# Peptides against a protein of PDB entry 3V4O: the designs that were tried, part 39

Target 1, 234 residues: chain A of PDB entry 3V4O
Amino acid sequence: DQPLAKDKVALLIGNMNYREHPKLKAPLVDVYELTNLLRQLDFKVVSLLDLTEYEMRNAVDEFLLLLDKGVYGLLYYAGHGYENFGNSFMVPVDAPNPYRSENCLCVQNILKLMQEKETGLNVFLLDMCRKRNDYDDTIPILDALKVTANIVFGYATCQGAEAFEIQHSGLANGIFMKFLKDRLLEDKKITVLLDEVAEDMGKCHLTKGKQALEIRSSLSEKRALTDPIQGTEY

## One batch from the design tools (peptide; made by RFdiffusion4, then SolubleMPNN)

Design b1_p12_2_s3 (from b1_p12_2, 6 letters changed)
Fold by OpenDDE base, seed 5:
Structure b1_p12_2_s3 (fold): chain B 234 residues (1-234), chain A 12 residues (1-12)
Amino acid sequence: as target 1 above (234 residues)
Amino acid sequence: MEEKLQSYSPEL
């Protein structure tokens, strides 16, 4: 009784070369390594770096076109971000300083659109900060989500907290990806996998008391990223 | 190599 995916599609976005905000380094490596891992899991992967608002919206639109009933959809984002009123906002590289919700992409809106596609699994891996943006006073009015019991959020940090990358003379991962990559290929329910990543990350001396993985899920089935694709695709 | 943390929260 192995769960089956109709297909497996991932959109990976790494924003680092911001125009009006501090530049980042880890998203380059993190997107690259995650791309290779997801391809080993037979995901169809689109990986993009340094997207403007327009390009990000287009990428999401194209991603949604690949989704359909029973398809596993995974969205990974690494870059600047914030969280207002429980809504996560990904910041494009051309966002102004300060930025507002109208300049950013709301993850929960993407989730709503994925639900309309009747996806088999919706996974969001968000390597961004979750601090309140005090310059954005907009209260988003979102459409009510359906009860699909197939949603998993892996937040790189807890609510109201920051996410970090490690910077040194060479290339390094963000804190989240540093630990996620070691377990991503394991054949486990995705929430169990992320829980183990959370424990590993909790042992990191650099971010102890500063960054902690949060898993937010409504997943009633034993779905894993290793689940085989239904039919013939290779 | 020396390790430093960079926040993904920009200074606004």
Scores: peptide ipSAE 0.306, ipTM 0.814, DockQ to the pose 0.841
Fold by OpenDDE base, seed 1:
Structure b1_p12_2_s3 (fold): chain B 234 residues (1-234), chain A 12 residues (1-12)
Amino acid sequence: as target 1 above (234 residues)
Amino acid sequence: MEEKLQSYSPEL
Protein backbone atom coordinates (compact mmCIF):
# COMPACT_ATOMS: atom_id res chain seq x y z
CA ASP B 1 0.00 0.00 0.00
CA GLN B 2 1.23 3.44 -0.93
CA PRO B 3 1.48 5.79 2.03
CA LEU B 4 -0.27 9.10 1.56
CA ALA B 5 0.49 12.53 2.89
CA LYS B 6 -2.36 14.84 3.78
CA ASP B 7 -0.04 17.63 2.70
CA LYS B 8 3.69 18.25 2.51
CA VAL B 9 5.28 21.30 4.11
CA ALA B 10 8.92 22.26 4.41
CA LEU B 11 10.77 25.03 6.21
CA LEU B 12 14.27 25.67 4.94
CA ILE B 13 16.60 27.95 6.85
CA GLY B 14 20.05 28.95 5.71
CA ASN B 15 22.11 31.18 7.97
CA MET B 16 25.28 32.64 6.53
CA ASN B 17 25.87 36.24 7.47
CA TYR B 18 26.50 35.92 11.16
CA ARG B 19 27.23 39.06 13.10
CA GLU B 20 29.53 37.59 15.69
CA HIS B 21 30.62 34.35 14.02
CA PRO B 22 32.37 33.31 10.81
CA LYS B 23 30.32 33.86 7.69
CA LEU B 24 29.29 30.93 5.55
CA LYS B 25 28.55 30.62 1.84
CA ALA B 26 26.99 27.27 1.03
CA PRO B 27 23.62 27.75 2.77
CA LEU B 28 22.54 30.16 0.03
CA VAL B 29 23.03 27.60 -2.71
CA ASP B 30 21.89 24.68 -0.61
CA VAL B 31 18.59 26.28 0.36
CA TYR B 32 17.95 27.33 -3.21
CA GLU B 33 18.61 23.91 -4.68
CA LEU B 34 16.70 22.08 -1.98
CA THR B 35 13.76 24.43 -2.48
CA ASN B 36 13.54 23.56 -6.15
CA LEU B 37 13.79 19.86 -5.47
CA LEU B 38 11.16 19.82 -2.74
CA ARG B 39 8.79 21.83 -4.90
CA GLN B 40 9.15 19.16 -7.55
CA LEU B 41 8.00 16.78 -4.86
CA ASP B 42 4.92 18.96 -4.28
CA PHE B 43 6.11 20.32 -0.98
CA LYS B 44 4.90 23.69 0.10
CA VAL B 45 8.25 25.27 0.79
CA VAL B 46 9.14 28.30 2.85
CA SER B 47 12.78 29.20 2.33
CA LEU B 48 14.45 31.82 4.47
CA LEU B 49 17.99 33.12 4.78
CA ASP B 50 19.92 34.89 7.51
CA LEU B 51 17.34 34.81 10.25
CA THR B 52 17.66 36.49 13.61
CA GLU B 53 16.53 34.64 16.69
CA TYR B 54 13.21 36.42 16.59
CA GLU B 55 12.72 35.68 12.91
CA MET B 56 13.68 32.03 13.34
CA ARG B 57 11.21 31.56 16.16
CA ASN B 58 8.50 33.21 14.11
CA ALA B 59 9.33 31.06 11.09
CA VAL B 60 9.09 27.91 13.17
CA ASP B 61 5.79 29.05 14.65
CA GLU B 62 4.37 29.70 11.20
CA PHE B 63 5.69 26.37 10.00
CA LEU B 64 3.95 24.59 12.86
CA LEU B 65 0.68 26.29 11.95
CA LEU B 66 0.85 24.60 8.56
CA LEU B 67 1.17 21.17 10.13
CA ASP B 68 -1.80 18.97 10.89
CA LYS B 69 -2.76 15.33 11.10
CA GLY B 70 -1.06 13.33 8.38
CA VAL B 71 0.98 16.24 7.04
CA TYR B 72 4.59 15.62 6.14
CA GLY B 73 6.82 18.15 7.83
CA LEU B 74 10.40 18.74 6.80
CA LEU B 75 12.80 21.11 8.51
CA TYR B 76 16.12 21.83 6.86
CA TYR B 77 18.74 23.95 8.51
CA ALA B 78 22.13 25.00 7.24
CA GLY B 79 24.32 27.15 9.42
CA HIS B 80 26.20 27.22 12.67
CA GLY B 81 24.99 24.89 15.34
CA TYR B 82 25.94 22.75 18.26
CA GLU B 83 24.73 19.74 20.17
CA ASN B 84 24.62 19.43 23.94
CA PHE B 85 23.36 16.29 25.63
CA GLY B 86 21.71 15.02 22.48
CA ASN B 87 19.89 18.28 21.83
CA SER B 88 20.56 20.11 18.58
CA PHE B 89 20.67 23.89 18.59
CA MET B 90 20.37 26.07 15.51
CA VAL B 91 22.22 29.36 15.79
CA PRO B 92 20.57 32.58 14.57
CA VAL B 93 22.66 35.16 12.75
CA ASP B 94 22.38 37.64 15.60
CA ALA B 95 23.51 35.17 18.24
CA PRO B 96 26.14 36.56 20.57
CA ASN B 97 29.63 35.22 20.99
CA PRO B 98 29.54 33.01 22.86
CA TYR B 99 25.98 31.89 22.34
CA ARG B 100 23.91 29.79 24.69
CA SER B 101 20.75 27.75 24.43
CA GLU B 102 18.66 30.81 25.25
CA ASN B 103 19.95 32.40 22.05
CA CYS B 104 19.28 29.36 19.89
CA LEU B 105 16.46 27.14 18.71
CA CYS B 106 16.30 23.60 20.02
CA VAL B 107 15.36 21.12 17.32
CA GLN B 108 13.99 18.59 19.79
CA ASN B 109 11.56 21.19 21.09
CA ILE B 110 10.35 21.71 17.54
CA LEU B 111 9.95 17.97 17.16
CA LYS B 112 7.80 17.84 20.27
CA LEU B 113 5.53 20.49 18.84
CA MET B 114 5.38 18.69 15.51
CA GLN B 115 4.29 15.52 17.27
CA GLU B 116 1.44 17.41 18.87
CA LYS B 117 0.21 18.15 15.36
CA GLU B 118 -0.08 14.42 14.66
CA THR B 119 2.02 14.74 11.52
CA GLY B 120 2.43 11.82 9.17
CA LEU B 121 6.18 12.26 8.90
CA ASN B 122 8.77 14.42 10.61
CA VAL B 123 12.03 14.89 8.76
CA PHE B 124 14.93 16.95 10.05
CA LEU B 125 17.89 17.63 7.81
CA LEU B 126 20.48 19.37 9.91
CA ASP B 127 23.48 20.69 8.05
CA MET B 128 25.33 22.02 11.05
CA CYS B 129 28.07 21.07 13.43
CA ARG B 130 27.36 18.83 16.36
CA LYS B 131 30.23 19.78 18.61
CA ARG B 132 29.49 20.55 22.21
CA ASN B 133 29.23 24.18 23.20
CA ASP B 134 31.45 24.44 26.24
CA TYR B 135 30.02 27.84 27.09
CA ASP B 136 26.58 26.38 27.66
CA ASP B 137 26.34 24.07 30.63
CA THR B 138 22.57 24.13 30.68
CA ILE B 139 21.03 20.69 30.62
CA PRO B 140 17.74 21.06 28.80
CA ILE B 141 14.89 19.28 30.47
CA LEU B 142 12.65 18.42 27.58
CA ASP B 143 9.26 16.82 27.77
CA ALA B 144 9.26 13.20 26.76
CA LEU B 145 8.54 12.62 23.11
CA LYS B 146 5.52 10.62 22.08
CA VAL B 147 6.01 7.30 20.36
CA THR B 148 4.91 8.24 16.86
CA ALA B 149 7.34 6.09 14.85
CA ASN B 150 7.51 8.73 12.11
CA ILE B 151 10.72 10.60 12.86
CA VAL B 152 13.82 10.85 10.70
CA PHE B 153 16.95 12.84 11.42
CA GLY B 154 19.55 13.33 8.77
CA TYR B 155 22.57 14.83 10.45
CA ALA B 156 25.21 16.16 8.11
CA THR B 157 27.81 14.93 10.56
CA CYS B 158 28.29 12.60 13.50
CA GLN B 159 27.95 13.40 17.16
CA GLY B 160 30.71 15.67 18.34
CA ALA B 161 31.87 16.29 14.78
CA GLU B 162 31.86 19.20 12.38
CA ALA B 163 30.02 19.83 9.15
CA PHE B 164 31.76 21.57 6.29
CA GLU B 165 31.29 23.43 3.09
CA ILE B 166 33.72 23.29 0.21
CA GLN B 167 35.44 26.55 -0.48
CA HIS B 168 35.77 27.23 -4.17
CA SER B 169 36.37 30.41 -6.06
CA GLY B 170 32.67 30.41 -6.79
CA LEU B 171 29.50 29.15 -5.21
CA ALA B 172 29.48 25.60 -3.96
CA ASN B 173 27.28 23.29 -1.95
CA GLY B 174 27.93 22.14 1.53
CA ILE B 175 29.12 18.58 1.75
CA PHE B 176 25.75 17.23 2.81
CA MET B 177 23.72 18.95 0.11
CA LYS B 178 26.27 18.05 -2.56
CA PHE B 179 25.22 14.44 -2.21
CA LEU B 180 21.65 14.83 -0.99
CA LYS B 181 20.57 16.75 -4.08
CA ASP B 182 21.50 13.86 -6.36
CA ARG B 183 19.12 11.44 -4.68
CA LEU B 184 16.37 13.54 -3.16
CA LEU B 185 13.88 12.89 -5.96
CA GLU B 186 14.22 9.12 -5.77
CA ASP B 187 11.09 7.20 -4.84
CA LYS B 188 12.52 5.46 -1.81
CA LYS B 189 11.82 5.25 1.87
CA ILE B 190 13.43 8.35 3.32
CA THR B 191 15.80 6.37 5.53
CA VAL B 192 16.92 4.27 2.57
CA LEU B 193 17.46 7.40 0.53
CA LEU B 194 19.56 8.97 3.26
CA ASP B 195 21.54 5.78 3.68
CA GLU B 196 22.49 5.94 0.02
CA VAL B 197 23.45 9.59 0.46
CA ALA B 198 25.63 8.53 3.36
CA GLU B 199 27.41 6.03 1.15
CA ASP B 200 27.97 8.63 -1.54
CA MET B 201 29.30 11.09 1.00
CA GLY B 202 31.61 8.43 2.34
CA LYS B 203 33.41 8.41 -0.98
CA CYS B 204 34.32 12.07 -0.70
CA HIS B 205 38.06 12.33 -0.18
CA LEU B 206 37.82 15.80 1.34
CA THR B 207 35.82 14.75 4.36
CA LYS B 208 37.17 11.29 5.06
CA GLY B 209 37.60 11.06 8.78
CA LYS B 210 36.09 14.52 9.23
CA GLN B 211 32.42 14.35 8.32
CA ALA B 212 29.99 11.48 7.95
CA LEU B 213 26.22 11.44 7.66
CA GLU B 214 24.28 10.08 10.61
CA ILE B 215 20.75 8.80 10.26
CA ARG B 216 18.60 8.58 13.35
CA SER B 217 15.09 7.34 12.84
CA SER B 218 12.06 5.74 14.32
CA LEU B 219 10.11 5.21 11.13
CA SER B 220 7.88 2.16 11.07
CA GLU B 221 6.28 2.85 7.69
CA LYS B 222 7.70 3.03 4.19
CA ARG B 223 7.30 6.77 3.89
CA ALA B 224 9.05 8.70 1.16
CA LEU B 225 9.29 12.33 0.19
CA THR B 226 7.74 11.23 -3.10
CA ASP B 227 4.57 9.98 -1.40
CA PRO B 228 1.53 11.45 -3.11
CA ILE B 229 -0.69 13.95 -1.42
CA GLN B 230 -4.06 12.54 -0.45
CA GLY B 231 -6.69 13.21 -3.06
CA THR B 232 -4.20 13.72 -5.86
CA GLU B 233 -3.04 11.46 -8.66
CA TYR B 234 0.48 11.57 -9.94
CA MET A 1 43.18 25.04 -7.02
CA GLU A 2 43.40 23.46 -3.61
CA GLU A 3 40.00 22.62 -2.21
CA LYS A 4 39.51 23.84 1.33
CA LEU A 5 36.87 23.13 3.91
CA GLN A 6 35.05 25.69 5.98
CA SER A 7 33.68 24.40 9.24
CA TYR A 8 30.18 25.23 10.38
CA SER A 9 31.56 25.43 13.90
CA PRO A 10 32.15 28.95 15.09
CA GLU A 11 35.04 29.75 17.33
CA LEU A 12 33.77 30.50 20.77
Scores: peptide ipSAE 0.310, ipTM 0.815, DockQ to the pose 0.852
Fold by OpenDDE base, seed 3:
Structure b1_p12_2_s3 (fold): chain B 234 residues (1-234), chain A 12 residues (1-12)
Amino acid sequence: as target 1 above (234 residues)
Amino acid sequence: MEEKLQSYSPEL
């Protein structure tokens, strides 16, 4: 039978106006468009821009409060970021230069907390760079994750690589969202959907050899973003 | 119009 979600909740964060780092443009458009798409999929969406560390932590806390057993949780982040030792760090707009892990939010820590909520699906869409931060030599010690087989990471780029936005006279999507938005509403297993996005993005000569979508998943069920919410009419 | 790629990696 078709999987059902108890509820569907998304937190979208776009950081652009950094105080001590280069400003970005695409997160504004990307968060806006993704918000509209996810709402069409009956997600409860909280979309926030330009969050300080304090505000980001609060937003994540509020997001977690909306999660419960069987709930689909989706976290989207667009902004500066880095990856050290396989851990993804989202950079708040008030992060110092250089920033360290204590200034940032670790995605894997959020995942751990989502697992504790017994969510039905955990989706992370991370539109940020995955280069190592050489100014942070701290080895993260994270709590062990449970084997929940309901985890999907869509990384905008590969390990050790950069993610990009297209800048011109106007506003445009980041590379990841440019292709994601074309398929997001499709009724497909989320990993299949992202695989198709990866193929589409792979045809882009602009970022060929520079940015490629990476899918990392442990998803044992055919879960889709289109899955209906329990108790609702289909 | 000229398009430029902007990295989401700041100069550290």
Scores: peptide ipSAE 0.322, ipTM 0.817, DockQ to the pose 0.850
Fold by OpenDDE base, seed 2:
Order: structure tokens, then sequence, then C-alpha cells
Structure b1_p12_2_s3 (fold): chain B 234 residues (1-234), chain A 12 residues (1-12)
């Protein structure tokens, strides 16, 4: 039987105008294009740019309020980030230099809260670097995740590696979105879709040996972003 | 023109 979503909700965050860190450009375009695509997939989309720590935390809180049993939740982030001890940290635009975990939002903490909502699908698309932050030696103590078998991580890059944007005159995508946008509307299991994106990215001469997509998933059902919403006809 | 890459890693 065709899987159904109770609802589909996405939070898209693009941070580029950092106060104490190098400014980025691609998140503007990437958030815009992803917003358009997800709306075509009948997601309720909240798209935000250049969020402070306070604003990011509020946005996540509001996002979580929209989640419930069977709801598809998608979190996209483009901006500076790091990964310590397997935990991904999104960096707000007002983060100090150097930043620490207390200045940032931990993705795994968000996942825990999403699990508590008994969501039908949890998708994280993280267009950020995953390098170790040596200025933060804090070992996070996180509660164990539930076994929900409905989690998909699409990392724009490998553990310990960097994610990039293309620089040229005018507007350009980040590397991840450059390839993701071409396949996002396909009616395929989300992990299959991302696998194809990974192959497309792997053919890119610019990022060979520098950036590669990593898919981390526990998804026991054929869930797709194209899945219809319960009580609707499409 | 050859495209240039910009890292999403901040200078710490």
Amino acid sequence: as target 1 above (234 residues)
Amino acid sequence: MEEKLQSYSPEL
C-alpha cells in the first residue's frame, strides 16, 4: 500500500551573513529553490535566512509544534557547521569566534524531540561542514534515540570533511543543492533519491576528492517526499 | 571561466 503522511512540514534555514565568520552566498539561492520544490510536493514550508541563535531556537520550537503522529518532518540547513563526537551543530549568524556547542543547535537533539512526536518520517538535509571544532572539547551527553526506523540524514559531505558552494558572478547553488534540486521531485524512496544525487555529485570534477554525499538512514518503509497527505486527493 | 569553490567551514 502507498504510504501516507498525516501532514508534511519543512523548516529551511539558510545562514550566510555571519557576524564573526566568513560570509556565504549560496544559502539564499538554495533555500529559495528548495522552498519552491517542497511546496510542489505539498509541504508546508517555513523558510528563514540569517538566523541568530535565539531565532533559530524559536524556529525549531515552532517547527516541532507542527509535528505530530504520522507527520513528515524535513529540516534543511545551509550554513556554517561542525561535527563533534557524531553530533552535528548548526551555527547561528551571531555565533562568536570561536563558537562552542552552547552557541549552536545540535541536530541530534532536534531528532530526539521529533521522535517524541511520533513522526512518520524524519529527514535532515545538512548542507554544512562536518569538520571537528577543536575549540569545543565538550562531550555532549545525549539521551538514547528511540528505534523508530523512520530517519534519513543527507549530509552534503563526509564526516570530517567540508561542504562547498560555487563562486562566480551572480547567483549560484551550493554543491549539494546543485544536484539535489534535479531529483527532489522524483517519486522514489527518499534514500534511493539521495543515492542518485550522490552519484550525480560524484561525477562533478570540481568536488571530486573534496566533497561527497553521505546518506545515513534507518528507514524500514518506502517513504517518499511525494507521498500523499491523508484525506487529500492529488 | 573556471568555477571556484568556497568552503562552508569558518576560519576558527
Scores: peptide ipSAE 0.311, ipTM 0.816, DockQ to the pose 0.854

Design b1_p12_2_s4 (from b1_p12_2, 6 letters changed)
Fold by OpenDDE base, seed 2:
Structure b1_p12_2_s4 (fold): chain B 234 residues (1-234), chain A 12 residues (1-12)
Amino acid sequence: as target 1 above (234 residues)
Amino acid sequence: MEERLQSYSPEL
C-alpha cells in the first residue's frame, strides 16, 4: 500500500554572509528554489538565511517541536561545514575563525532527537563541505542511534571532499541543487531519486573529480517526498 | 563564458 505521512515538515537553512569566513552566494537561490519545490509537495517549510549560532539552535528546536510519530522531517543546509569522525557540523554565520564543534550544530545530534519523535522519515540534504577541521580536536561522544530504518542522507560531496557553487555574472545554484531541483518532484523512493541526481551530477564536467553526491541510507520502506499526508485529499 | 567554482570550505 501507498505509504502515508502524518505530516511533512522541512527546515531549510542557507548561510552566506559569514562574519569571519568567506561569503557565499548560491544558498540564497538554492533555499528559494527548494522552498518552492517542497511546498508543491505539501511540505510545511521554514526557510531561513544567515543564521547565527543562537538562531540556528532555536530554528532546530522549533523544527523538532513540529515532528511527531509518522511525520516526515527534512533538514536542508547550505553553507560552510566540516566533518570530523563521521559527524557533520553546520557552521553559523557568526562562528569564529577558526571554529570548533561548540560553535557549530552537529547533524547527528539532530538526528538523535528526530528519532525520539518517532518520525516516519528523516531526510538530511547537506550542501556543505565534508573536510576535516584540524582546529577541532574534540571527539564527540554521541548517544547511540535507534534502529528506525527511516534515515536518508544526501551529501552534496564525498567524505573528506568539498562542495561548490557555480559563480558567474548572475545568480546561480550550488552544484548539488543544480541537479536536485530537476528531479525533486518525481514520485520515486527518495534514495532512488537521489541516485538519479548522483548520475546527473556525475556528468558535470566542472566538478568531475572534485565533487560527487554520496547517499547514506537506512530506509526499509518505499518512502517518497511525494507521499500523501494522511487524512488529506490530493 | 566559462563558469567557475567557489568552494564551501572556509579558509582556516
Scores: peptide ipSAE 0.326, ipTM 0.826, DockQ to the pose 0.849
Fold by OpenDDE base, seed 1:
Structure b1_p12_2_s4 (fold): chain B 234 residues (1-234), chain A 12 residues (1-12)
Amino acid sequence: as target 1 above (234 residues)
Amino acid sequence: MEERLQSYSPEL
């Protein structure tokens, strides 16, 4: 039996024009291309660029309002970030230097809130660095997640490592999106799809030993981004 | 053209 989504909703955030940190370029292109692809997959897509902390929190709140039982939720983030104690933090463009957890958005907190919505699938695509922030000594005490068996993390890089974009004369994707975009429309279980992306990325000579895709999942069903929306005919 | 990498690591 084909898994069905009640609806499919995606929030895409690309932060590039940081005030107190190095500016990026790829998030603009990556968000745009991912938006087009997800719309082809019948996702309702909200795409935002260069969000302040306040705007990011509002965007997440609005995203959560669109989630409900059986809805597929996808959060994509491209920008500066860090990981402390297994928690991923997305950095707003107005974050101070140095930033701390209170200046950033914790992905795992968002996941908890998504679980409370009884979503059908929770996908996080995090195109950010995962290096520890030594200026933040806060140990997050998070409530235990529910066992929903519907969570997929696609980290652009492995634990403690950096994510990169390609620099050349023109516009270019980040490393993660460069390979993700070629497979995103495939009718495959999302973890299988990401595994193939990981293999493709592994062939990139530029990032050998520097960046590798990490997939973390507890997905017990064959759910794909291509899954049809309940009540729709294709 | 030589391809280069830009890290998403912020300056801390």
Scores: peptide ipSAE 0.311, ipTM 0.820, DockQ to the pose 0.861
Fold by OpenDDE base, seed 5:
Structure b1_p12_2_s4 (fold): chain B 234 residues (1-234), chain A 12 residues (1-12)
Amino acid sequence: as target 1 above (234 residues)
Amino acid sequence: MEERLQSYSPEL
């Protein structure tokens, strides 16, 4: 029997109009396209653009309120970011220059809170850089994660590397979303799906040797984004 | 169309 989700909820954040940092373009298109895809998968989707620190924290709080035992939770972020000591930090549009961890949202902290909700699946799709922020020497002390075996990280790039968007006369996807969108609706275990995206992205001549998808998972069940919602007939 | 890459790493 295939796994069932109690519900499926996604929070999508695209930050591009930064006040103190270079502006981006792709998050606008990427959030819209991902919204449409996840809605086809019967996710309840909240999509937000250009969030301040305060607004991002509120959005995460509201997202967590929609989570419960057995619910599939998906967090997508596109924007500036960094990784220090294995912790991923999403940068709000009002972050100072330079920014520190206190100005940003730690993804691993969100994961901890999702685990407390006893979610059925925790998926993070992080379209941001993973370079060390040398202006932040804070060592985060995080509570130990539970062993839930229901966690999947799709990093747009590998540890210590950069993520990119394509710029031209029109609008285009970021590199990660360019390939993710073509496979997202496939009925496959999420780690298998992302592995195929990794292979597709590896063929991109523009980012060869510059950006590579990293999958970090602890997923002991065959969970897919296509899994039906419990009590719902499609 | 001409394609260029923009990094998601801000200049600090």
Scores: peptide ipSAE 0.312, ipTM 0.821, DockQ to the pose 0.830
Fold by OpenDDE base, seed 4:
Structure b1_p12_2_s4 (fold): chain B 234 residues (1-234), chain A 12 residues (1-12)
Amino acid sequence: as target 1 above (234 residues)
Amino acid sequence: MEERLQSYSPEL
């Protein structure tokens, strides 16, 4: 039978106007377009731009309050970021230079909290760099994750690599969203969908050898973003 | 129009 979601909730964060780091452009467009797409998929979407550390933490807290047993949760982030010791860190716009993990939000911590909500699906779409931050050797102590087999990471780039946006006179998508948006509405298992996005993105000559989509998943069921919400009629 | 890449990695 068709998998069902109790509800579908997404938090989208786009950080671009950094105080002490280079400003970005694509997160504005990417968040906007992804918002539109996810709403077409009947997600309840909260979209926020240019969040301070305090605001980001509050947004995540509010997002978690919307999660419950069987709910599909999706977190999208576009902005500066880094990865240390397998942990992904989203950088708030007020982060210092250099920033440390204490200034940032750890995605794996959010995942742990989502698991406590007994969600039906946890999707992370991380449009950020994954280079190591050499200025922070802190090893975060995280609680062990549960075995929920409902986790999907879509990294805009591979481990240790950078993610990019296209710079020109106008507004443009980041490389990841440029290809993701063309397939997001497809009724396919989310990992299959992302695999197709990876192939499309691999044809981009601008980022060939520089950026490649990485899918990290533990998803034992054929769950899709198109899955209907329990008790609803389509 | 010529395009260039902007990294999402700040210069640390």
Scores: peptide ipSAE 0.326, ipTM 0.825, DockQ to the pose 0.864

Design b1_p12_3_s1 (from b1_p12_3, 4 letters changed)
Fold by OpenDDE base, seed 3:
Structure b1_p12_3_s1 (fold): chain B 234 residues (1-234), chain A 12 residues (1-12)
Amino acid sequence: as target 1 above (234 residues)
Amino acid sequence: SAPPAEPQLQAL
């Protein structure tokens, strides 16, 4: 049986023009390219650039309002980030230097809220560094997640490592998006698709030994980004 | 002409 989505909704955030941190380039192009691809997959896509903490929180809130039972939710983030004690933090453009968890958005908290919506699929594509923030020693106490078996994390890099963008004349691209975009439209289980992306990325001589895709999933069904929306005729 | 230089990486 072909899995069906009640709807497909994506929030894409690209932060590059930081006030207190190094500016980035890749998020602009990466968000644009991913937007076009996800729209081809019939996602309702909200794409935003250079969000303050307040704007990011509002964007996430609005995104959550679009989620409901059986809806596919996808969150993509490109920008500065860090990981402390297994928790991923997205850094707003107005974050202070140094930033702390209270200045950032915790991805696991967003996942918790998505689970409450009884979504059909939760996909996180995190194109950010995963190094520990030594200036933040807060140990967050998070609520236990439900066992929904519909969660997929695509980390642009492995735990404790950095993610990179390619700097050349003109527009820059992130390493993750460079390979993700070539396979995103494939009709495959999302974890299988990401595994193939991981292999492609692993062949990149630029980031070999520096950046590797990590897939973390609890996905008990053959869910794909290509899954049709319920009630639509193809 | 010399081949173009390899792109440099910038950490996110």
Scores: peptide ipSAE 0.400, ipTM 0.767, DockQ to the pose 0.436
Fold by OpenDDE base, seed 5:
Structure b1_p12_3_s1 (fold): chain B 234 residues (1-234), chain A 12 residues (1-12)
Amino acid sequence: as target 1 above (234 residues)
Amino acid sequence: SAPPAEPQLQAL
């Protein structure tokens, strides 16, 4: 009784070259490495870098078109971000300084749309800060989520905290991807996999007391990124 | 030779 995916689709976004905010480095490497790993897991992967607000919204729309009943959907984001009142906001490269919610993409809104597609699994890997944006006092009114019991959030950091990248002269991973990449191919329930990543990251002396992985899930079944696609012989 | 200094972190 192995769980099957109708299909497996991932959208990876890495924003680095911000116009009005500090430039980042890690998203380039992180998106590249994650792309290769997810392809080994037979995901259909769309990887994009340095997206404007318009381009990000279009990318999400196109991603949603690939989702349907029983499809595994994975959204990865690396870049600037913030969290207000439990809502996560991804910051496009053309966002103003300061940015507000109307300039950004709300992850919870994307989740709602994924639920409408009756996906088999919804995974969000958010490699961004989760500090409150004091310049944005908007309280979004979100529609109630359905009870689908197929949702997993992997936050690179704790609520109200920052996520970090290592500043090297050369290419380096962000802290989250540094540990995630070592376990991503393991045939384990996704929440178990992320829990092990959390323990590995917890041993990192650089980020002790500064960054810790948070897993937020409602996953009532054993689902793994390694689950085979229906109709395929694996 | 002394180990290299710990790398600095940049917040996302």
Scores: peptide ipSAE 0.400, ipTM 0.773, DockQ to the pose 0.439
Fold by OpenDDE base, seed 4:
Structure b1_p12_3_s1 (fold): chain B 234 residues (1-234), chain A 12 residues (1-12)
Amino acid sequence: as target 1 above (234 residues)
Amino acid sequence: SAPPAEPQLQAL
């Protein structure tokens, strides 16, 4: 039984030109490459760069409007971020220094909202650091998540660690995207695909002991990014 | 040819 998606929608955000934080380079290329790949997978892709808090919140709201029952939703973020108490926070380009949770977008909150849409699959690819933000001791009170068994997190790095981009002349990928892009089109369960990416990334001598892909999933079905959209013929 | 310089890393 081939799983089917009602539709496939992706929001890709790459933040690099921060006002009060170090500028990044990889999100530009990473968003571009991922956009092209996801479009080959028949995703409807919205790709945005250098979003303020206001723009990010609007983008997420618009993304959520495209989600519905059975829709595959994918959120990719590349930029500064942090993780406090298991909650991932994406940092807008206009975030103050230091930033707090109120200045950032909580991924788990987005997930909760996605669950309300009864999506067929929720994929989060978070290419950001996961270090504790010591300047924010606030414990966010989030609504309880539903048990939907359709959630996949691909963290570019492990808990409490940093994620990296490659710095060289010209365009460069983040470490995560460097390996993800080579496998993204494979017709495999998304968790299996990410596991293979993790192995490939583990062979990178640059990030050994510094960055490792973490997969956190509750996915009870063999869902793949290659799954066809219902009503279409391939 | 000279080997390419090893790329540097920048934390996100």
Scores: peptide ipSAE 0.396, ipTM 0.765, DockQ to the pose 0.436
Fold by OpenDDE base, seed 2:
Structure b1_p12_3_s1 (fold): chain B 234 residues (1-234), chain A 12 residues (1-12)
Amino acid sequence: as target 1 above (234 residues)
Amino acid sequence: SAPPAEPQLQAL
C-alpha cells in the first residue's frame, strides 16, 4: 500500500544577484539547506544559482528530460517573481527593468510539460512574491491542464502579496524555508506537511499580516517526499 | 551581553 516513486528528481533555483533589480541574500542559504534535506530523502538534486533567462530555460529542459512515468518531480525557486492572472513567473537575473512575461519563465507552462511525462508527483515550492506586475499587461493563453491529481503548490505567500527574507547579523533566510526545513523530512503526505508548515509560519510575529503560506493541490494519493524509490529497500 | 539586533525584513 506504500506509494512508490520510480525516481525522485529536484531542480532548485536561487536567484539573488540581479543585474537590474534589488539584490537578495536568502536564496544562497535556502538552496543549500534544501539541497541537503532533499538528498537525505534520496532525491537526485540539481541546484543552481543566479541563472540568466537562457540558463534557466536550459535547466528546466534538462530537468524535464529526467522525468518519466511515476517519477517524483520537485521544482523549488527562490528569487524575484510575480503573478498575473493566476500565472506565476520566475524572474531571471538578467531580466530587464521592468520585466515582462517574455523575459520570465511561466511555472504553469512547466507544469504542463511535466504532465506530459506522466510523473507520479509534481511539487512546486515557490519562494517569491506574488504581486501583480503592472508593467506586463499580457494575458497568457495557456492550454488546459490534464486531470492528473498529482499536483502540489506551496506558495511562500498569498495571492497579491510579498514574500520576505530575514536578515540578522549578516545571515539571511527566507521566511518560507525557515519553517519548511524543520518539517521536510517528516513521513507525511506532502499537503499535510505543508499545512503544518503554514501553521508554524502563522505564529511568526515578524510576518503576521504580511506573509502567509498558500497550499494549492490536486493530490488524490497519499504521496510523501519520503516515499521509497521502487527497487530499493528502506 | 548585548541584546541581539532586531531582524530586518526584505521583500523578494
Scores: peptide ipSAE 0.383, ipTM 0.767, DockQ to the pose 0.427

